Peptides against a protein of PDB entry 5TUV. Designs and how they scored, part 113

Target 1, 107 residues: chain A of PDB entry 5TUV
Amino acid sequence: KEVIDRLRYLKAEIEDLELKERELDQQKLWLQQSIKNVMDDSINNRFSYVTHEDICNCFNGDTLLAIQAPSGTQLEVPIPEMGQNGQKKYQINLKSHSGPIHVLLIN
Target 2, 107 residues: chain B of PDB entry 5TUV
Amino acid sequence: AQECQNLEVERQRRLERIKQKQSQLQELILQQIAFKNLVQRNRHAEQQASRPPPPNSVIHLPFIIVNTSKKTVIDCSISNDKFEYLFNFDNTFEIHDDIEVLKRMGM

## One batch from the design tools (peptide; made by RFdiffusion4, then SolubleMPNN)

Design b2_p19_6_s3 (from b2_p19_6, 7 letters changed)
Fold by OpenDDE base, seed 3:
Structure b2_p19_6_s3 (fold): chain B 107 residues (1-107), chain C 107 residues (1-107), chain A 19 residues (1-19)
Amino acid sequence: as target 1 above (107 residues)
Amino acid sequence: as target 2 above (107 residues)
Amino acid sequence: KPLLDSSKLTETFNYTLEK
């Protein structure tokens, strides 16, 4: 009896959790759309930038490249492979479909 | 009973997924707040300066930051239309998205 | 946490820049 009751309780709770999970999934979708709408706003878009100083304050000690590209730009980093000269190759491939890519050397 | 134990495991799994999704939602909310704060900051700054920043002094979203050792040799091949970039590094690198940068900026 | 650490790649990394 106790086991049966526990099973019933667990099943009911799992159903509630399923509903909660679906709710969260929907909320995520709505929030993502909201963020997109905010970022696509003309005024917000005009001021959606960071400065060199901002980047320098976030990172130090290394060479920093800032790569700005249109939304939808695809980035690919292949598995590093050993080159013919015995040196591993580390690569970044960028492909934009809607506009030019801009690269800035920060430091 | 074994069935009870199985359901307990399933319950726990779902609880963990829900927790993860809740965390992800919180991150999205923070991203939206960070972006709004960024826009507000920049609007205020431009008002104070009575001019927009120089075109090459800012990095517009979306962007990524690539950081690598100062000793890393970087080679870049660019298509004529600047739609395609190939970066070659002789050493390892890290990539950071604009969201992480905004977080580091304290936005 | 970086988006990617090239030293830890186990498969080709793909990413799309989004607003």
Scores: peptide ipSAE 0.648, ipTM 0.908, DockQ to the pose 0.898; fails the geometry check
Fold by OpenDDE base, seed 2:
Structure b2_p19_6_s3 (fold): chain B 107 residues (1-107), chain C 107 residues (1-107), chain A 19 residues (1-19)
Amino acid sequence: as target 1 above (107 residues)
Amino acid sequence: as target 2 above (107 residues)
Amino acid sequence: KPLLDSSKLTETFNYTLEK
């Protein structure tokens, strides 16, 4: 039957797609590790920075805070809630576990 | 047949996931390229200047950029070891990661 | 697009800085 043939075709294709998806997953993991290795290199790490000018060229018209922190630093932004004074609270919580956080005011 | 239809739906779902994963992989590749370009730029710049930039003039990766209105009042509470920061804003803000910044820089 | 727009939050946002 045509239906049976279609079923067989679809099953075979799905199997191929499963292989392709696994391949992509592996490639992603490999690339992520590669990026980490490149960034962890001592020479590359030394030069892994942007300047105030770089940031200013990317953004304009606002107050800009550049927050540099160690990898693994956790950032939390709670849902804005009404404060006691009737003002919504917009908040950022930062927690580093491995080193100090550094903040620069840009502009 | 219903079975055929079910498999076709699954096939399409897998195809979409694969497409998404391919796109994500390309983004990672671009991120790696951008980082390498950044490092190269900075190395060249420091060679020309014959010195590294002042410590507080650059933002080292990883970092985030917080932008808000010039009118926004920002309060910051810092732990004694500078491992924990609490930012309070009286208005909305945006957060941008270093990846986006590198993209905006054209790296 | 930005990582986060605080005006559009519907749930607590969590993020970890990574290289």
Scores: peptide ipSAE 0.641, ipTM 0.907, DockQ to the pose 0.925
Fold by OpenDDE base, seed 1:
Structure b2_p19_6_s3 (fold): chain B 107 residues (1-107), chain C 107 residues (1-107), chain A 19 residues (1-19)
Amino acid sequence: as target 1 above (107 residues)
Amino acid sequence: as target 2 above (107 residues)
Amino acid sequence: KPLLDSSKLTETFNYTLEK
């Protein structure tokens, strides 16, 4: 029957797609590990930075804060709430567990 | 048949997941390339200058960029060990990650 | 597209800096 043939076809196709998905999952894992290894390399780590000029070229006309922190640093931005003076409070909370946070004002 | 319909739904679901995973994989590849290009640029620049950049002139990865109006008043509270920061803004701000910055830099 | 626009926050935003 046509229905039986369609069922067999669909099952075979789904099996192929499953293999493809597993392949992509594996590739992602390998790539993630590769990126980690590259960034953890001593030489690469030494040169893993941007300059003030780089940032200024990317953003224009505003106050820019560059916040460098260790990997794993947690950032939290709460929902803005009305302050005591009637002004909305916009906040950023940073918590590092492994090292100091460094802030630069980009002019 | 109902079974055919169920399999067709499953087929479509898998196709969409594969598409998403392919996109995510591509993004990771681009990130790795951008990082490698950044490292190469900085190595070359320091070789030409015969010295590393001043410590406070560069932003090491990982980092974030906070962008706000020049009129925005920013208050910062820092813990004694500089592991915890609280930023208060009297107006809205934007946050950008290092990945976006590298993209904007054309890396 | 920015990581966050504070003007559009509807929920507490959490982010972890990663290498």
Scores: peptide ipSAE 0.649, ipTM 0.910, DockQ to the pose 0.918
Fold by OpenDDE base, seed 4:
Structure b2_p19_6_s3 (fold): chain B 107 residues (1-107), chain C 107 residues (1-107), chain A 19 residues (1-19)
Amino acid sequence: as target 1 above (107 residues)
Amino acid sequence: as target 2 above (107 residues)
Amino acid sequence: KPLLDSSKLTETFNYTLEK
């Protein structure tokens, strides 16, 4: 009887959890769309930038490249492999479909 | 009973998914807040300066930051079309997205 | 935590820049 009661409880809870999960899924979708709308706003877009100083304050001691590209730009980093010279090569592949890629040397 | 155990496993699995989704949702909220704060900061700064920043002094979203050792040799080539870039590094590097940068900035 | 550390790659990393 205890098992039966536990089963009933678990089934009821699982049902509630299913509802909660769906609610969260919808909230996520809504928020994602909201973020897109906010960022696509002309005024917000105009001011959606960081400065060299901002980046330098976040990082130090290394060479810093800032790569700005259109939304949708694809980035690929393959597994490092041995190059022709016997040294591992590390690569970043970028593919933009809607505009130029801008690279800035920050540090 | 086995059935009870199965449901308990399922319950726990669902709880973990919900927890993850709640965390992801919170992250999105923070991203939106950070972006809005960034925009507000920049608007205020430009108002105080009575001019926009120089074009090459800012990095527009979306962007990524690549950091590597000062000793790293970096080669960049454009291939196939004007929108495809290949970066070659002779050493390891790290990539950071704009979201992380905004977090580091305290936005 | 970085988006990627190239020294720890075990598979090809793919990422899409998004607004």
Scores: peptide ipSAE 0.655, ipTM 0.910, DockQ to the pose 0.944; fails the geometry check

Design b2_p19_6_s4 (from b2_p19_6, 9 letters changed)
Fold by OpenDDE base, seed 1:
Structure b2_p19_6_s4 (fold): chain B 107 residues (1-107), chain C 107 residues (1-107), chain A 19 residues (1-19)
Amino acid sequence: as target 1 above (107 residues)
Amino acid sequence: as target 2 above (107 residues)
Amino acid sequence: KPLLDSSKLTEKFSYTLQK
């Protein structure tokens, strides 16, 4: 029957798609590990930075804060709430567990 | 048949997941390329200058960029060990990650 | 687009810096 043939076809196709999905999952894992290894390399780590000029070229006309922190540093932005003075509060909370946070004002 | 319909739904679901995973994989590839290009640029620049940049003139990865109006008043509270920061803004701000910055730099 | 635009924030935002 046509229905039986369609069922067999769909099952075969789904099996092929499952293989493709697993392949992509594996590739992602390998790539993530590769990126980590590249960034952890001593030479690469030494040169893994941007300059003030780089940032200024990317953003214009505003106050820019560059915040460098260790990997794993947690950033939280609460929902803006009305302050005691009636002004809405906008906040950024940073918590590092492995090292100091460094802030640069980019002019 | 109902079974055919169920399999067709499953087929479509898998196709969408595969598409998403392909996109995510491509993004990771681009990130790796951008990082490698950044490292190469900086190595070349330091070789030409015959010295590393001043410590406070560069932003090491990982980092974030906070962008706000020049009129925005920023208050910063820092812990004694500089592991915890609290930023208060009297106006709205934007946060950008290092990945976006590298993209904007054309890396 | 930015990681976050505080003007459009409707819920608590969390992010972890990753190497």
Scores: peptide ipSAE 0.641, ipTM 0.910, DockQ to the pose 0.907
Fold by OpenDDE base, seed 2:
Structure b2_p19_6_s4 (fold): chain B 107 residues (1-107), chain C 107 residues (1-107), chain A 19 residues (1-19)
Amino acid sequence: as target 1 above (107 residues)
Amino acid sequence: as target 2 above (107 residues)
Amino acid sequence: KPLLDSSKLTEKFSYTLQK
């Protein structure tokens, strides 16, 4: 039957797609590791920075805070809640476990 | 048949996931390229200047950028070891990661 | 697009800085 043939075709294609998806997953993991290796290189790490000018060129008109922290630093933003004074609280919580956090006011 | 339809739906779902994963992989590739370009730029710049930039003049990766209105009042509480930061804003803000910044820089 | 727009938060946002 045509239906049976279609079923067989679809099953075979799905199997191929499963292989493709696994391939992509592996490629992603490989690339992520590659990026880490490149960034962890001592020479590359030394030059892995942006300047105030770089940031200013990317953004304008607002107060800009640059927050540099060690990899693994956790950032949390709770849902804004009404404060005691009737003002919504907009908050950022930062927690580093491996080193100090550094904050720069760009403009 | 219902079975055929179910498999077609599954096939389409897998195709979409694969497409998304392909896109994500391309983004990672671009991120790696951007980082390498950044390093190269900075190496060249420091060679021309014959010195590294002042420590507080650059933002080392990884970092985030917080932007908010010039009118926004920002309060910051810092732990004694500078491992924990609490930012309070009286208005909305945006957060941008270093990846986005590098993209905006055209790296 | 930004990583986060605080004006559009509908749930707690979490992020980990990574190289």
Scores: peptide ipSAE 0.635, ipTM 0.909, DockQ to the pose 0.937
Fold by OpenDDE base, seed 3:
Structure b2_p19_6_s4 (fold): chain B 107 residues (1-107), chain C 107 residues (1-107), chain A 19 residues (1-19)
Amino acid sequence: as target 1 above (107 residues)
Amino acid sequence: as target 2 above (107 residues)
Amino acid sequence: KPLLDSSKLTEKFSYTLQK
């Protein structure tokens, strides 16, 4: 009886959790769309930038490249492989489909 | 019973997923807040300066930051239309997205 | 936490810049 009751309780709770999870999924989707709308606003877009100082304050001691590209730009980093000269290859591949990519050396 | 134990495990799994999704939602909320704060900051700054920043002095969203050792040799191949970039590094690097930068900026 | 650390890659990494 106790086991049966526990099973019933657990099953009911799991169903509630399923509903909660779906709710969260919907909220995520809504929020993502909201963020997109905010960022796509003309005024917000005009002021959606950071400065060199901002970046320098976030990082130090290394070479810093800032890469600005249109939304939808694809970035790929292959698995580092040993080159013919015995040196590992570390690469970043960028492909934009809607506009030019801009690179800034910060440090 | 074994069935009860199985459901307990499933319950816990779902609870963890829900927790993760809740955390992800909070991150999205923080991202939106950070972006709004960034826009507000920049609007205020430009009002005070009575001019927009120089075109090459700012990094517009979306962007990524690549950091690597000062000793790292970086080679960049660019397509004629600047739509495609290939970066070659002789050492390891890190990539940071604009969201992380805004977090580090305290936005 | 960085988006990517090239020293820890176990598979090809892909990312899409998005507003």
Scores: peptide ipSAE 0.642, ipTM 0.910, DockQ to the pose 0.920; fails the geometry check
Fold by OpenDDE base, seed 4:
Structure b2_p19_6_s4 (fold): chain B 107 residues (1-107), chain C 107 residues (1-107), chain A 19 residues (1-19)
Amino acid sequence: as target 1 above (107 residues)
Amino acid sequence: as target 2 above (107 residues)
Amino acid sequence: KPLLDSSKLTEKFSYTLQK
């Protein structure tokens, strides 16, 4: 009887959790769309930038490259492999489909 | 009973998914807030300066930051497709997205 | 913390820049 009661409880809770999960899924989709709309706004887009100082304040001591590219630009980093010279090569591949890629040396 | 155990496992699995989704939702909210704060900051700054920043002094979203040692040799090449870029590093590097940068900026 | 640390790659990494 205790097992039966536990089963009933668990089934009911799982049902509630299913509803909660669906609610969260919808909220996520809504928020994602909201963010997109906010960022696509012409005024917001005009002011959607950081400065060299901002970046320098976030990082120090290393060479810093800022790579600005259109939304949708694909970035790939292969597993480092040995190059022809016997040294591991580290690579970043970028593929843009809608505009130029801009690279800035920050530090 | 085995059935009870199975449902308890399922319940826990669902709870973990919900927890993850709640965390992801919170992250999205913070991203939106950070972006809005960034825009507000920049608007205010430009109003105070009575001019926009120099075009090469800012990095527009979306962007990534690549940091590597000062000793790292970086080579950049553009493929046959003008929208494809290849960066070669002779040492390890880190990549940071704009979201992380905004967090580090305290936005 | 970083999006990627190339020193710790065990598989090909992919990322898409998004607004």
Scores: peptide ipSAE 0.644, ipTM 0.910, DockQ to the pose 0.930; fails the geometry check

Design b2_p19_7_s1 (from b2_p19_7, 10 letters changed)
Fold by OpenDDE base, seed 4:
Structure b2_p19_7_s1 (fold): chain B 107 residues (1-107), chain C 107 residues (1-107), chain A 19 residues (1-19)
Amino acid sequence: as target 1 above (107 residues)
Amino acid sequence: as target 2 above (107 residues)
Amino acid sequence: SLLEEQKKLAEKLNEELAK
């Protein structure tokens, strides 16, 4: 009887958890769309920037490159492997489809 | 007993997934808040200055920050496709997205 | 705001899971 009761309880709880999980999935999708809408707003887009000072305050001591590219730009960082000269190659590959890529040296 | 144990395992699995989804949702919420705060800050700053910042003094979203040693040699090349960029480094580097920057800024 | 409402909702869900 105790086992049966536990089984019933667990099944009911799992069903409740399934509902909660689906709700969270829907909320995630909604929020993602909301973020997109907010960012795509003309006024928000106009003011969606950081300054050199902002970046410098976040990082120090190194060379800082800011790479601005359109949304959807593909970023590839291959695993460092031996190059033709026998040295590991460190690379960043960017593929933009909708506009230019801008590079700024911050430090 | 075995069925009960199986359901308990499933229950735990679902709870962990829900926890992960809740965390992801919270991160998205924070991202949206950070973005809105950024926009508000910039709007206020430009109103006080009565002018927009110089074009080359700001980095527009979306962007990434590449952090590398000051001794690192960086080469940038553009492929035959004008939208493809290749960055070569002779040493290691770190990449940070705009979301992380906003977090570090306290937005 | 809608954002605040969503935050509150997330918090409520967390509380329910903690029960």
Scores: peptide ipSAE 0.016, ipTM 0.838, DockQ to the pose 0.012
Fold by OpenDDE base, seed 5:
Structure b2_p19_7_s1 (fold): chain B 107 residues (1-107), chain C 107 residues (1-107), chain A 19 residues (1-19)
Amino acid sequence: as target 1 above (107 residues)
Amino acid sequence: as target 2 above (107 residues)
Amino acid sequence: SLLEEQKKLAEKLNEELAK
């Protein structure tokens, strides 16, 4: 009887959790769409930028490259492997499908 | 009972997944807020300056920041269509997305 | 300096991208 009661309780709780998870999934989708809408707004888009100063304030002491690319640009960072010359290959591969990629050296 | 134990495991699994989704949702909310704050900041700044920033002084979203040592040699090759970029580094690098930058900026 | 060389490279790259 106790086991049966526990089983019933657990099943009910799991059902509630399933509902909660679905709710969260929907909220995520909604929020993602909301973010897209906000970013795509003409006024917001006009002001959707950071400055060199902003970047410099966030990072110190290193070479900083800013790579601006359209949304959906494919970014690949291969696992470093030994090259023919015995040096590890450190690479970034970018492939844009919707527009040009712009690269800026910050410092 | 074994079934009870199985359900308890499942319950815990779902709880953890829900927790993760809640965290992800919170991050999205923060991203939206950060973006709005960025836009507001830039609008205000341009109003005060009575001019937009120079085109090459800003990085438009979306972007990534590549951070590497000042000693790192960077080579870039561009495809014929200019939509594909290959960056070669002779040393390690770090990549930071625009979201992280906004966080570091305190947006 | 190496940094200066990198800057030059970046400038050239940006010029090419602007075309």
Scores: peptide ipSAE 0.017, ipTM 0.849, DockQ to the pose 0.068
Fold by OpenDDE base, seed 2:
Structure b2_p19_7_s1 (fold): chain B 107 residues (1-107), chain C 107 residues (1-107), chain A 19 residues (1-19)
Amino acid sequence: as target 1 above (107 residues)
Amino acid sequence: as target 2 above (107 residues)
Amino acid sequence: SLLEEQKKLAEKLNEELAK
């Protein structure tokens, strides 16, 4: 009887958790859409940028490249493999389908 | 007994997923707040300057930051339409998302 | 200075990328 009661309890709790999980999933979708709407707003889009100073304040001591690319741009960073010259190849591949890519050297 | 154990494992699995989803939602909320703060900052700055920043002085979202040693040699191959970029590095690099940058900026 | 040289290099790179 104790085991049976425990089983019933667990099943009921799992059902409640399923509902909670679905609620969270819906909230995520809503929030993602909200963010998209905010970013796609013409006024917000106009002011959606950072400055060189902003980047420099976040990083120091290294070479910094800022790569601005349209949403949906493919970013590929292959696993470093030995190149033909015996050196590991460190590579970034960018492919945009909707607009040009812009690159800035910050420092 | 075995059935109880199975359900307890399932319960725990669901609880962990819920916790993760809650964390992800919080992250999205923070992203939205950061973006709004960025826009507000830039609007205010441009109002004070009475002009927009020069086009090449800012990095528009979305973007990524590539961080590498000053000693790293970077080769870039660009397509004619600037839709495709190939970066070759002779050493390791780090990539940072615009979201992370906004966090580091304290937005 | 080293800083000036780095700045010049950055400018050159940006110019090349802008072409």
Scores: peptide ipSAE 0.018, ipTM 0.842, DockQ to the pose 0.053
Fold by OpenDDE base, seed 3:
Structure b2_p19_7_s1 (fold): chain B 107 residues (1-107), chain C 107 residues (1-107), chain A 19 residues (1-19)
Amino acid sequence: as target 1 above (107 residues)
Amino acid sequence: as target 2 above (107 residues)
Amino acid sequence: SLLEEQKKLAEKLNEELAK
């Protein structure tokens, strides 16, 4: 039947898609490792920065804070809740485990 | 017939996942390129200046940018754990990562 | 970035707050 043929086709295609997905997963892993290696290189690390001008060119009109922290730093942005004074609290929580956090006011 | 429909749904789901993974890989490639371009730019700039930039004039990766209104009151406190930072805002804010900044810079 | 996912969460939150 046409239905049986369709089923066979779909099953075969799904199998091919599974293989493709696994291939992509491996490529992602490889690429992530490559990026890490590039970033961890001593020379690259020395020059891995942006300037205040760079940031100002990317954003306009508002207060800009730059927060530099180690790559493993945890970032939490809680859902705003009513504070003690009946105002919504807007917060950023940072937890570093491997180094200092630096905060710079850009504008 | 129902089995055929189920497999078609699964097929479509897998196709979408593959598409997403392909996009993610492309993003990773672009990130790597952007980073390399950043490093190259900075190396050249420092060579021309014959000195590194002042420490407070640059933001080292990884970092985030917090964008908020000029009217927003920002309070920063460090917890008893010196590695924990709490930022309080009296209004909404936006967070942008270093990757987005590099993109906006045209790296 | 290791903060990318957290950033996305923050963005979603901001979008919701902007409504």
Scores: peptide ipSAE 0.057, ipTM 0.861, DockQ to the pose 0.035

